# Peptides against a protein of PDB entry 6B4E, part 4

Target 1, 295 residues: chain A of PDB entry 6B4E
Amino acid sequence: TNFDKISKMFWHYKDKIAQIKQDIVLPIKKADVNVRNLLSRHKRKINPKFGQLTNSNQQLFKIQNELTQLINDTKGDSLAYHWILNFIAKAVVHQAETEVRVKPESALPLGKLTLYLLVQFPELQELFMARLVKKCPFVIGFTCEIDTEKGRQNMGWKRNNENKWEDNTSYDERMGGILSLFAIITRLQLPQEFITTTSHPFPIALSWHILARICNTPLNLITNTHFVILGSWWDAAAVQFLQAYGNQASKLLILIGEELTSRMAEKKYVGAARLRILLEAWQNNNMESFPEMSP

## One batch from the design tools (peptide; made by RFdiffusion4, then SolubleMPNN)

Design b1_p8_4_s2 (from b1_p8_4, 4 letters changed)
Fold by OpenDDE base, seed 4:
Structure b1_p8_4_s2 (fold): chain B 295 residues (1-295), chain A 8 residues (1-8)
Amino acid sequence: as target 1 above (295 residues)
Amino acid sequence: MKFIPPPD
């Protein structure tokens, strides 16, 4: 693992966030009133759709079609198009921070929707990745110290109106929710209409990178959050990960579930305890996965 | 602990 490269990637996406603000968000405020009105209407229509997802594929396809039409309405204006995609990127991540956080299995319909949009609208990919890395740098296996305010900020910690950091549980759950979404995206197959024409934008290999990079992270930087997000990843993608990489996947699962947890045993992290339970369940041929969606 | 992932 080249951590310098990962760090450069992290800061690249931080720069992208700043660039998005300067080149997309701020300019639209000066755009023609008709464009702004269009985007406001679209925003209002798009925003609730992510919360309307259920365990139904029928509902998913309905929402996919509705969003596709709404996005296509903006393609005649490049700035408007990128603005709406950036809005969608933010909305998807926000949904992960809220709904997926409390109901991890909701990552499946959200991930399916997101993957569809990422392929249908390729310009969404960098916007989405930038937002993911900003909110949850674990998605690229980035870790820094959190002993400083800047370090906490870089790792996605939030402050309330009283300038108080969020509690550990809240942070862990948010990170878990976001990571669950990303994990599910990496393990999903492309929609049938794209399989022969497009490569997967965030393939299962990115899950491999997350696990490997965390395993190679200096132990003094490993926190409970690392184990929480590994557990979230496990629930979301472990079955498919094993299917993809076989024995090599098994080695990596053992590495995170047994070796990494053992190395950090003195910390008595709750997340680590859960991860060990997941490992043991797997060893007993009782690995669970999210249920498939209904028609 | 160092892990080198196989090529993908």
Scores: peptide ipSAE 0.060, ipTM 0.741, DockQ to the pose 0.073
Fold by OpenDDE base, seed 1:
Structure b1_p8_4_s2 (fold): chain B 295 residues (1-295), chain A 8 residues (1-8)
Amino acid sequence: as target 1 above (295 residues)
Amino acid sequence: MKFIPPPD
């Protein structure tokens, strides 16, 4: 693993976030009042849609169509279009931080919706990835030290208004929620209408990268969070990962579940214990996946 | 431990 390359990728997306603020967010504040009003109305209509997802594909398709229409309404103005997509990117990640955090299986409908939007509106891809990397660098297998303020910031730690860091549990759960969503996206098939015409924007190979890069991460940088997000990934994508890569996938699952946890045993990480439980369940032919959505 | 990921 070339960690210099990963670092460059990380900073590329950090720069992209800055660019988004400069080129999309700030300019809209100075845009025509009619444009601002339009976007405000659309924002209010779009935001609830992510919370309206259920385990129903029918409901998913309804929301897909509604969002498609709302986004298309902005295409006449490039700035407005990009602003709406950026808003959606932020909203999706926020939904992962909140709802998926407490109900991991909700990542499935959210992931299906997100994948649809990523394909339908390709400009969303860079916006979404930038937001993901900013909030959860684990999605690209990036890790840095968290002994410094800058390190914690880079790894997506939040501070409250009193400049106090969030507690470890909150951070772990947020990262797990975001990673669950990303994992789901990587293991989903493209919607039927796109399979023959479009390549998957975030394919299962990106899950491979996450696992392999974490395995190659210097042990002194490995934290409980790494094991938490690996557990989240496992719940979200392990079954499909095995289907995709077979024996090679199996080897990598053993590396994270057995070898990595063993190497870090002295730390007694709760996340590592959970991951070992998942490994043992798999070894006992009891690997589970999220339930499929209803029609 | 080392594991070579697929090309980026």
Scores: peptide ipSAE 0.073, ipTM 0.746, DockQ to the pose 0.062
Fold by OpenDDE base, seed 2:
Structure b1_p8_4_s2 (fold): chain B 295 residues (1-295), chain A 8 residues (1-8)
Amino acid sequence: as target 1 above (295 residues)
Amino acid sequence: MKFIPPPD
């Protein structure tokens, strides 16, 4: 693992967030009143749709079509188009921080919707990845120290209005929710209409990157959060990961489930205990996946 | 720990 390369990637996306603010978010405030009104109306229509997802593919397709139409309405103005995509990127990640956090299986319909939009509107890809890395750098296997204010900020820790850091449980759960969504996206097949014409924008190989990079992270930087997000990833993608990489996948699952947990046993991390339980379930031929969606 | 490089 080349950690210098990972760091460069991390800061690339941090810079992208700043660029988005300068080139998309701020300029739209000075745009024509008709454009601003259009975007305000579209924002109000788009925002609730992510919460309207269910375990139904029929409902998913309905929402896909509605969002596609709303986004297409903005293509006449490049700035408006990029603004609405950036809004969607933020909304999807927010949904992961709130709904997926408490109901991990909701990552499946959300992930399917997101993957569809990423393929249908390629400009969404960089906007979405930048937002993911800012909120949850674990998605690219980035880790830094959190004993400084800047370190905590880089790892996605939030402060409230009183400048107090969020509690450890809240942080762990938010990271788990975001990572669950990303894991689902990496293990989903492209929709049938795209599978022969388009490459997967965030393929299963990115799940391999997450696991391998965490395993290679210096042990003094490993926290309970690392085990929590590994457990979230496991629930979301372990079955499909094994299908994709076979014996090599098995080795990596054993590495995180057995070796990494054993190396950190003295810390008595709750997340590590759960990951050990997941490993044991797999060893007993009881690895579970999220239920498939209904027609 | 066993070091495993990610693909690509």
Scores: peptide ipSAE 0.086, ipTM 0.741, DockQ to the pose 0.069
Fold by OpenDDE base, seed 3:
Structure b1_p8_4_s2 (fold): chain B 295 residues (1-295), chain A 8 residues (1-8)
Amino acid sequence: as target 1 above (295 residues)
Amino acid sequence: MKFIPPPD
């Protein structure tokens, strides 16, 4: 693992966030009032759609179609189009931070919707990745120290209105929620209409990178959060990961579940304990996956 | 515990 390259990628997306603000968000605030009103209306229509997802494919398809229409309405204005996509990127990640955090299986419908949108609107891909990396650097296997304010900020820690850092549990759960979504996306098949015409924008190989990069991370930088997000990833994608890579996948699962947890045993991380339980369940042929969605 | 992932 070349961590210099990973760091470069991390900062690339941090720069992208700044660029988005400069080139998309701020210009729209100065745009014609009619454009701003249009986008405000669209935002209000789009935002609730993510919370309307259920375990129903029928409902998913309905929402996909509705969002597609709303997004297409903005294509006549490139700035408006990119603004809507950036809004969607932010909204999806926010949904992962809130709903998926408390109901991990909700990552499946959200991931299916997101993957559809990423393929249908390719310009969403860079916007979405930038937002993901900003909020949860674990999605690209990036880790830095968190003993400084800047380090914590880089790793996606939030401060409240009183400038107090969020508690560890809140951070862990948010990271787990976001990572669950990304993991789901990586292990989903493309929608039927795209399989023959488009390559997967975030394929299962990206899950491989996450796990491998975490395993190669200096142990002094490994925290409870790393184990929490690995557990979240496990629930979301371990079954499909094994299907994709077979014995090589098994080696990596053992590496994170046994070797990494063992090396960090002295820390007595709660997340590590959970990951050990997941490993043991797998060893006993009790590996679970999220239930498939209903028609 | 070094593990070499596939190229990006």
Scores: peptide ipSAE 0.084, ipTM 0.745, DockQ to the pose 0.062

Design b1_p8_4_s3 (from b1_p8_4, 4 letters changed)
Fold by OpenDDE base, seed 2:
Structure b1_p8_4_s3 (fold): chain B 295 residues (1-295), chain A 8 residues (1-8)
Amino acid sequence: as target 1 above (295 residues)
Amino acid sequence: MRWVPPPD
């Protein structure tokens, strides 16, 4: 693992967030009134769509079509188009922080929708990844110390209006929710309409990077959160990961489930205990995945 | 066909 490269990637996306604010968000505030009105209407129509997802593919396709039309309506103005995509990127991550954290299986329909949009609108990819890395650096296997204010901020910790840090449980759950969504996206196949013409924008290889980079992270930087997000990843993608990489996948699952948990046993992390349970279930031929969506 | 694992 090249941690210098990972750090550079992390800061690249941090810079991208700043760029988005400067080049997309702020300029729209002084844009033509017609453009602002269009975006306001579209925002109101788009925002509820993510909460309307169910375990139904029919419902998914309906929402995909509706969002496609709404996004296409903005293509006449490049700034408006990028603004609406950035809004969608933020909304998807927010849905992961709120809904997926409490109902992990909801990551599947959300992930399918997101993957469709990422392929249909390629400009969404950098906007979405920047938002993911800002909110949950674990998606690229980045870890830093959290003993400082800056360190906590870099790792996605939030403060409330009273400038108080969120509690550990809230942070763990949010990170788990976001990571679940990303894990799902990495293990999904492209929709049939794109599979022969387009490469997967965030393929299963990115899941490999997450696991490998965490395994190579200095132990003094490993926290309960690392085990929580590994457990979230496991529920979301372990089955498909094994299908993709076979024996090599097995080795990596053993590394996180057995070796990493053992090395950190003295800490008695609750997340580590859960990961051990997942490992044991797998060893007993009882690895579970999220149920497939209905037609 | 199985994918070839990437590096770290």
Scores: peptide ipSAE 0.076, ipTM 0.793, DockQ to the pose 0.058
Fold by OpenDDE base, seed 1:
Structure b1_p8_4_s3 (fold): chain B 295 residues (1-295), chain A 8 residues (1-8)
Amino acid sequence: as target 1 above (295 residues)
Amino acid sequence: MRWVPPPD
């Protein structure tokens, strides 16, 4: 693992966030009133769509079509188009932080919707990835120390209005939610309409990167959160990961489930205990996946 | 920890 490369990637996306603010978010505030009104209306229509997802493909397709129409309405103005995509990127990640956090299986419909949008609107890809990395650096296998304020900020820790850090459980669950979404995206097949014409923007190889990079992370930087997000990833993508890489996948699952947990046993991390349970379930031929969506 | 080979 080349951690210098990972660090450069991390900071690239941090810079991208700053660029988005400068070139998209701030300029729209000075845009024509008609454009601002359009975007305001669209924002209000778009935002609830992510919460309207169910385990129904029919509902998914309905929402896909509705969002596609709403986004297409903005294409006449490049700034408006990029603004609405950035809004969607933020909204999707927020949905992962809130809904997926408490109901991990909801990552599947959300991931399907997101993947559709990423392919339908390629400009969303960089916007979405930048938001993911900012909120959850684990998606690219980035880790730094969290014993400093800057370190915690880099790792996506939030502070409240009283300047108090969020509690560990909140952080863990939030990271797990985001990682679940990303994991789902990496293991989904492209929608039928794109499968022959488009490459997957975030393929299963990115799941490999996450696991491999965490395994190679210095042990002194490994926290309970690492195990939590690995567990979240496992629930979301382990079955498909094994299908994709076979024996090599198996080796990596053993590394995270057995070796990494063993190395950190003294810490008695709750997340590690759960990951061990997942490993044991797999060893007993009881690896579970999220249920498939209904028609 | 055991080194995990590429892909990185």
Scores: peptide ipSAE 0.083, ipTM 0.756, DockQ to the pose 0.073; fails the geometry check
Fold by OpenDDE base, seed 4:
Structure b1_p8_4_s3 (fold): chain B 295 residues (1-295), chain A 8 residues (1-8)
Amino acid sequence: as target 1 above (295 residues)
Amino acid sequence: MRWVPPPD
């Protein structure tokens, strides 16, 4: 693992966030009133749709179609188009931070929707990735120290209005929610209409990167959060990961589940304990995955 | 701990 490259990738996306603000968000505020009104209406229509997802594929397809139409309405204006995609990127990540956080299995319909949109609207990919990295650097296997305010900020920690950091549990759960979504996306098959013509934008190899990079991270930087998000990833993608990489996947699961947890045993991380339980379940041929969606 | 490279 080349950590210098990962760091550069991290800062690339941090810069991308700044660019998005400068080139997309701020300019729209000065755009034609008709464009602003259009986007305002679309935003109001789009925002609730992510919460309307259920375990139903029928409902998913309905929402996909509705969003596709709404996004297509903006394509006549490049700035408006990119603005609405950026809004969607933010909304999806927010949904992961709120709903997926408390109901991990909801990552499946959200991930399916997101993957569809990522393929249907390729310009969403960089916008979405930038937002993911900003909120949860773990998605690219980036880790830094959190002993400073800047370090915590870089790792996606939030402060409230009283300038108090969020509690560890809240942070862990948010990171887990976001990582669950990303993990689901990486292990999903492309929709049938795209599978023969388009490459997967965030393939299962990115899950490999997450695990491998965390395993290679200096131990002094490993926290409970690392184990929490690994557990979240496991629930979301371990079965499909094993299907994809076979014995090599098994080795990596053993590395995170056994070796990494053992090396950090003195810390008594709750997340590590859970990960060991997941490992044990797998060893006993009891690995579970999220249930498939209904028709 | 052993280094794990991603698959090529």
Scores: peptide ipSAE 0.073, ipTM 0.759, DockQ to the pose 0.073
Fold by OpenDDE base, seed 3:
Structure b1_p8_4_s3 (fold): chain B 295 residues (1-295), chain A 8 residues (1-8)
Amino acid sequence: as target 1 above (295 residues)
Amino acid sequence: MRWVPPPD
């Protein structure tokens, strides 16, 4: 694993976030009042739709169509179009931080919706990835020390209005929620209408990168959060990962579930204990995946 | 610990 390359990628997306603010977010504040009003109305219509997702494919398709129409309404103005996509990127990640955090299986409909939008609107891909990396660097296998304020910020830790860091449980759960969403996206097949014309924007290989990079991370940088997000990934994608890579996948699952947890046993991480349970369930031929959505 | 390089 080339950690210098990963660091460069991390900072690339940090720069992208700064660019988005400069080139998209701030300019809209100075845009024509009609454009601002349009975007305000669209924002109000779009935002609730992520919470309207259910385990129903019919409901998913309805929401996909509604969002598609709303986004298309902005294409006449490039700045407005990019602004609404950036808003969607932020909203999707926020939904992962809140809903998926408490209900991991909700990642499936959210992931399907997100994947559809990523393919339908390719400009969303860089915006979404930048937001993901900012909020959860684990999605690209990036890790740094969290003994400093800057380190914590880089790893996506939040402070409240009183400038107090969020508690460890809150951070772990948020990271788990975001990673669950990303994991789901990587293991989903493209919708039928795109499968012959478009390559998958975030394929299952990115899950391989996450696992491999974490396994190669210096042990002194491994925290409970690493195990939490690995557990979240496992629930979301382990079955499909095994299907994709076979024996090589098995080796990597054993590496994270057995070897990595064993190496860190002295820390008694709760996340590691959970990952061990998942490993044992797999060894007992009881690996589970999220239930498929209804028609 | 066995090191695993990610695919290209």
Scores: peptide ipSAE 0.081, ipTM 0.760, DockQ to the pose 0.071

Design b1_p8_4_s4 (from b1_p8_4, 3 letters changed)
Fold by OpenDDE base, seed 3:
Structure b1_p8_4_s4 (fold): chain B 295 residues (1-295), chain A 8 residues (1-8)
Amino acid sequence: as target 1 above (295 residues)
Amino acid sequence: KKWIPAPD
């Protein structure tokens, strides 16, 4: 693992966020009133769609079609189109922070929707990845110290209106929610209509990167959050990961579940305890995945 | 017990 390269990638996406503000968000505020009104209406229609997802593929397809139409309505104006995609990227991540956080299995329909949109609208890919890295650097295996204000900010910690840091539990759960979504995306197959024409934008190899990079992270930087997000990843993708990489996957699961938890045993992290439970369940041939969606 | 790096 080359951590210098990972750091460069992290800062690349931080720069991308700044670019998005300069090139997309701020210019729209000065755009024609008709464009602003259009985007306002579309935003109001788009935002509720993510909360309307269920465990039904039929409902998913309905929402996919509705969103596709709404996004296509903006293609006549490149700036408006990119603004809507950036809004969607933010909304999806927000949904992960709120809904997936409390109901991890909701990552499946959300992930399917997101993957569809990423393929249907390729310009969403960089916007979405930038937002993911900003909110949850764990998605690329980036870690820094959190004993400084800047370090906490880089790792996605939030402050409230009173400038107080969020509590550890809230941060852990948010990171877990976001990582669950990303993990689901990496292990999903492309929709049938895209399999022959498009490569997967965020394939299962990215899950490999997450696990490997965390395992190679200096131990002094490993926190409870690392174990929480690994547990979230496990629930979301471990079964499919094993199917994809076989014995090599097993090695990584053992490294995170046994070796990494053992190395950090003195810390008595709650997240580590949960991960060990998941490991033990696997060892007892009781590894579970999220239920498949209904027709 | 030395730490063995995970494959990248």
Scores: peptide ipSAE 0.092, ipTM 0.720, DockQ to the pose 0.079
Fold by OpenDDE base, seed 1:
Structure b1_p8_4_s4 (fold): chain B 295 residues (1-295), chain A 8 residues (1-8)
Amino acid sequence: as target 1 above (295 residues)
Amino acid sequence: KKWIPAPD
């Protein structure tokens, strides 16, 4: 693992966020009133759809079609198009922070929808990844110290209006929610209509990177959050990860579940305890995955 | 035990 490279990637996406604000978000405020009104209407129609997802593929396809139409309505104006995609990127991540946080299995329909949109609208990919990395650097295996304000900010910690940091549990759960979504995306197959024509934008190899990079992270930087997100990843993708990489996947699961938890045992992290439980369940041939969606 | 880096 080259952590300098990872750091460069992290800052690349931080710069991308700044660029998005400068080139997309701010300019639209000065755009024609008709464009702004269009986008406002579309925003209002789009935003609820992520919450309308269920365990039904039929409902998923309905929402996919509706969103596709709404996004296509903006393609006549490049700025409007990019603005709506950026809005969607933000909305998806927000859904992960809120709903997936409390109901991890909801990551599956959300991930399917997101993957569809990422392939259907390739310009969404950089926008989405930038938002993910900003809010949850764990998605690329980036970690820094959180003993400083800047460090906490870089790792996606939020402050309230009183400049008080969010509590550890809230942060852990948010990171877990976001990571669950990303993990799901990496382990999903492309929709049938794209499988022969397009490569997967965020393939299962990215899950490999997450695990490997965390395992190679200096121990003094490892926190409870690392174990929480690994547990979230495990629930979301471990079964499919094993299917993809076989024995090599098994080795990596043992590294995170046994070796990493053992090395950090002195800290008595709750997240680590949960990950040990997941490891033990797997060892007893009781590894679980999210239920498949209904037709 | 020596820590073995995860495969990259």
Scores: peptide ipSAE 0.093, ipTM 0.724, DockQ to the pose 0.083
Fold by OpenDDE base, seed 5:
Structure b1_p8_4_s4 (fold): chain B 295 residues (1-295), chain A 8 residues (1-8)
Amino acid sequence: as target 1 above (295 residues)
Amino acid sequence: KKWIPAPD
């Protein structure tokens, strides 16, 4: 693991966020009133769609089509198009922070929708990844110290209106939700209409990176959150990960489930305890995946 | 047990 490379990637996306604000978000405020009105209407129509997802593929396809139409309506204006994609990127991540955190299995329909949009609208990929890294740097295996304000900010910690940091549980749950979404995306197959013409934008190899990079992270930087997000990843993708990489996957799962947890045993992290339970379940041939969606 | 770093 080259942590310098990871750090550069992290800051690349941080810079991208700043660029998005300057080049997309701020300029649209000065755009033609008709464009602004269009975007306002579309925003109102798009936002509730994510909450309308269920365990139904039929519902998913309906929403996919509706969103596709709404996004296509903006393509006549490049700035408007990028603005709406950025909005979607933010909305998807927000949905992960709020809904997936409390109902992890909801990551599956959300992930399917997101993957579809990422392929259908390639310009969404960088916007989405930038938002992911900003909110949850674990998605690229980035970790820094959180003993400083800047460190906490870099790791996605939020402050309230009283300038107090969010509680540990809230942070852990948010990170888990976001990572669950990303994990799902990495393990999903491309929709049938794209499989022969398009490469997967965020393939299962990125899950490998997450696990490997966390395993190679200096132990003094490992926190309960790392184990929480590993558990979230496990629920979301472990079965498919094993299918993809076989024995090599097994080795890595043992590494995170047994070796990493053992090395950190003195900390008595709750997240680590859960990960051990997941490992044991697997050893007893009881590894579970999220249920498949209905037709 | 010997710690074995995972490949990136």
Scores: peptide ipSAE 0.095, ipTM 0.728, DockQ to the pose 0.090
Fold by OpenDDE base, seed 2:
Structure b1_p8_4_s4 (fold): chain B 295 residues (1-295), chain A 8 residues (1-8)
Amino acid sequence: as target 1 above (295 residues)
Amino acid sequence: KKWIPAPD
């Protein structure tokens, strides 16, 4: 693991967030009134769509088509198009922080929708990844110290209106929700209409990177959150990860489930205890995945 | 202290 490269990637996306604000968000405020009105209407129509997802593929396809039409309506204006995609990127991550956080299996329909949009609208990819890295650096295996304000900010910690840091449980759960979504995206097959014409934008190899980079992270930087998000990843993608990489996947799962938890045993992290339970379930041939969606 | 590398 090259941590210098990871750091460069992290800061690349931090810079991208700043660039998005300067080149997309701020300029639209001075755009033509017709453009602003269009975007306001579209925002109101798009925002509820993510909450309308169910375990039904039929419902998923309906929402995909509706969103596709709404996004296409903006393509006549490049700034409007990028603005609506950035809005979608933020909305998807927000859905992960709220709904997926409390109902992890909801990551599956949300991930399918997101993957479709990422392929259908390639410009969404950088916008989405930038938002993910800002909110949850774990998606690229980035970790830094959190004993400083800047360190906490870099790792996605939030402060409330009173400048008080969120509690550890809230942070852990938010990170778990976001990571669950990303994990699902990495293990999903491309929709049939795209599989022969394009490559997967965020393939299963990115899950490998997450696990490997966490395993290679200095132990003094490992926290309960690392184990929580590993558990979230496990629920979301472990079955498909094993299918993709076979014996090599097994070694890495043992490394996180047994070796990493053992090295950190003195900390008595609750997340680590759960990860060991997941490992034991796997050893007893009881590794579970989220149920497949209905037709 | 460096942690053991993840397997390839």
Scores: peptide ipSAE 0.081, ipTM 0.731, DockQ to the pose 0.063; fails the geometry check

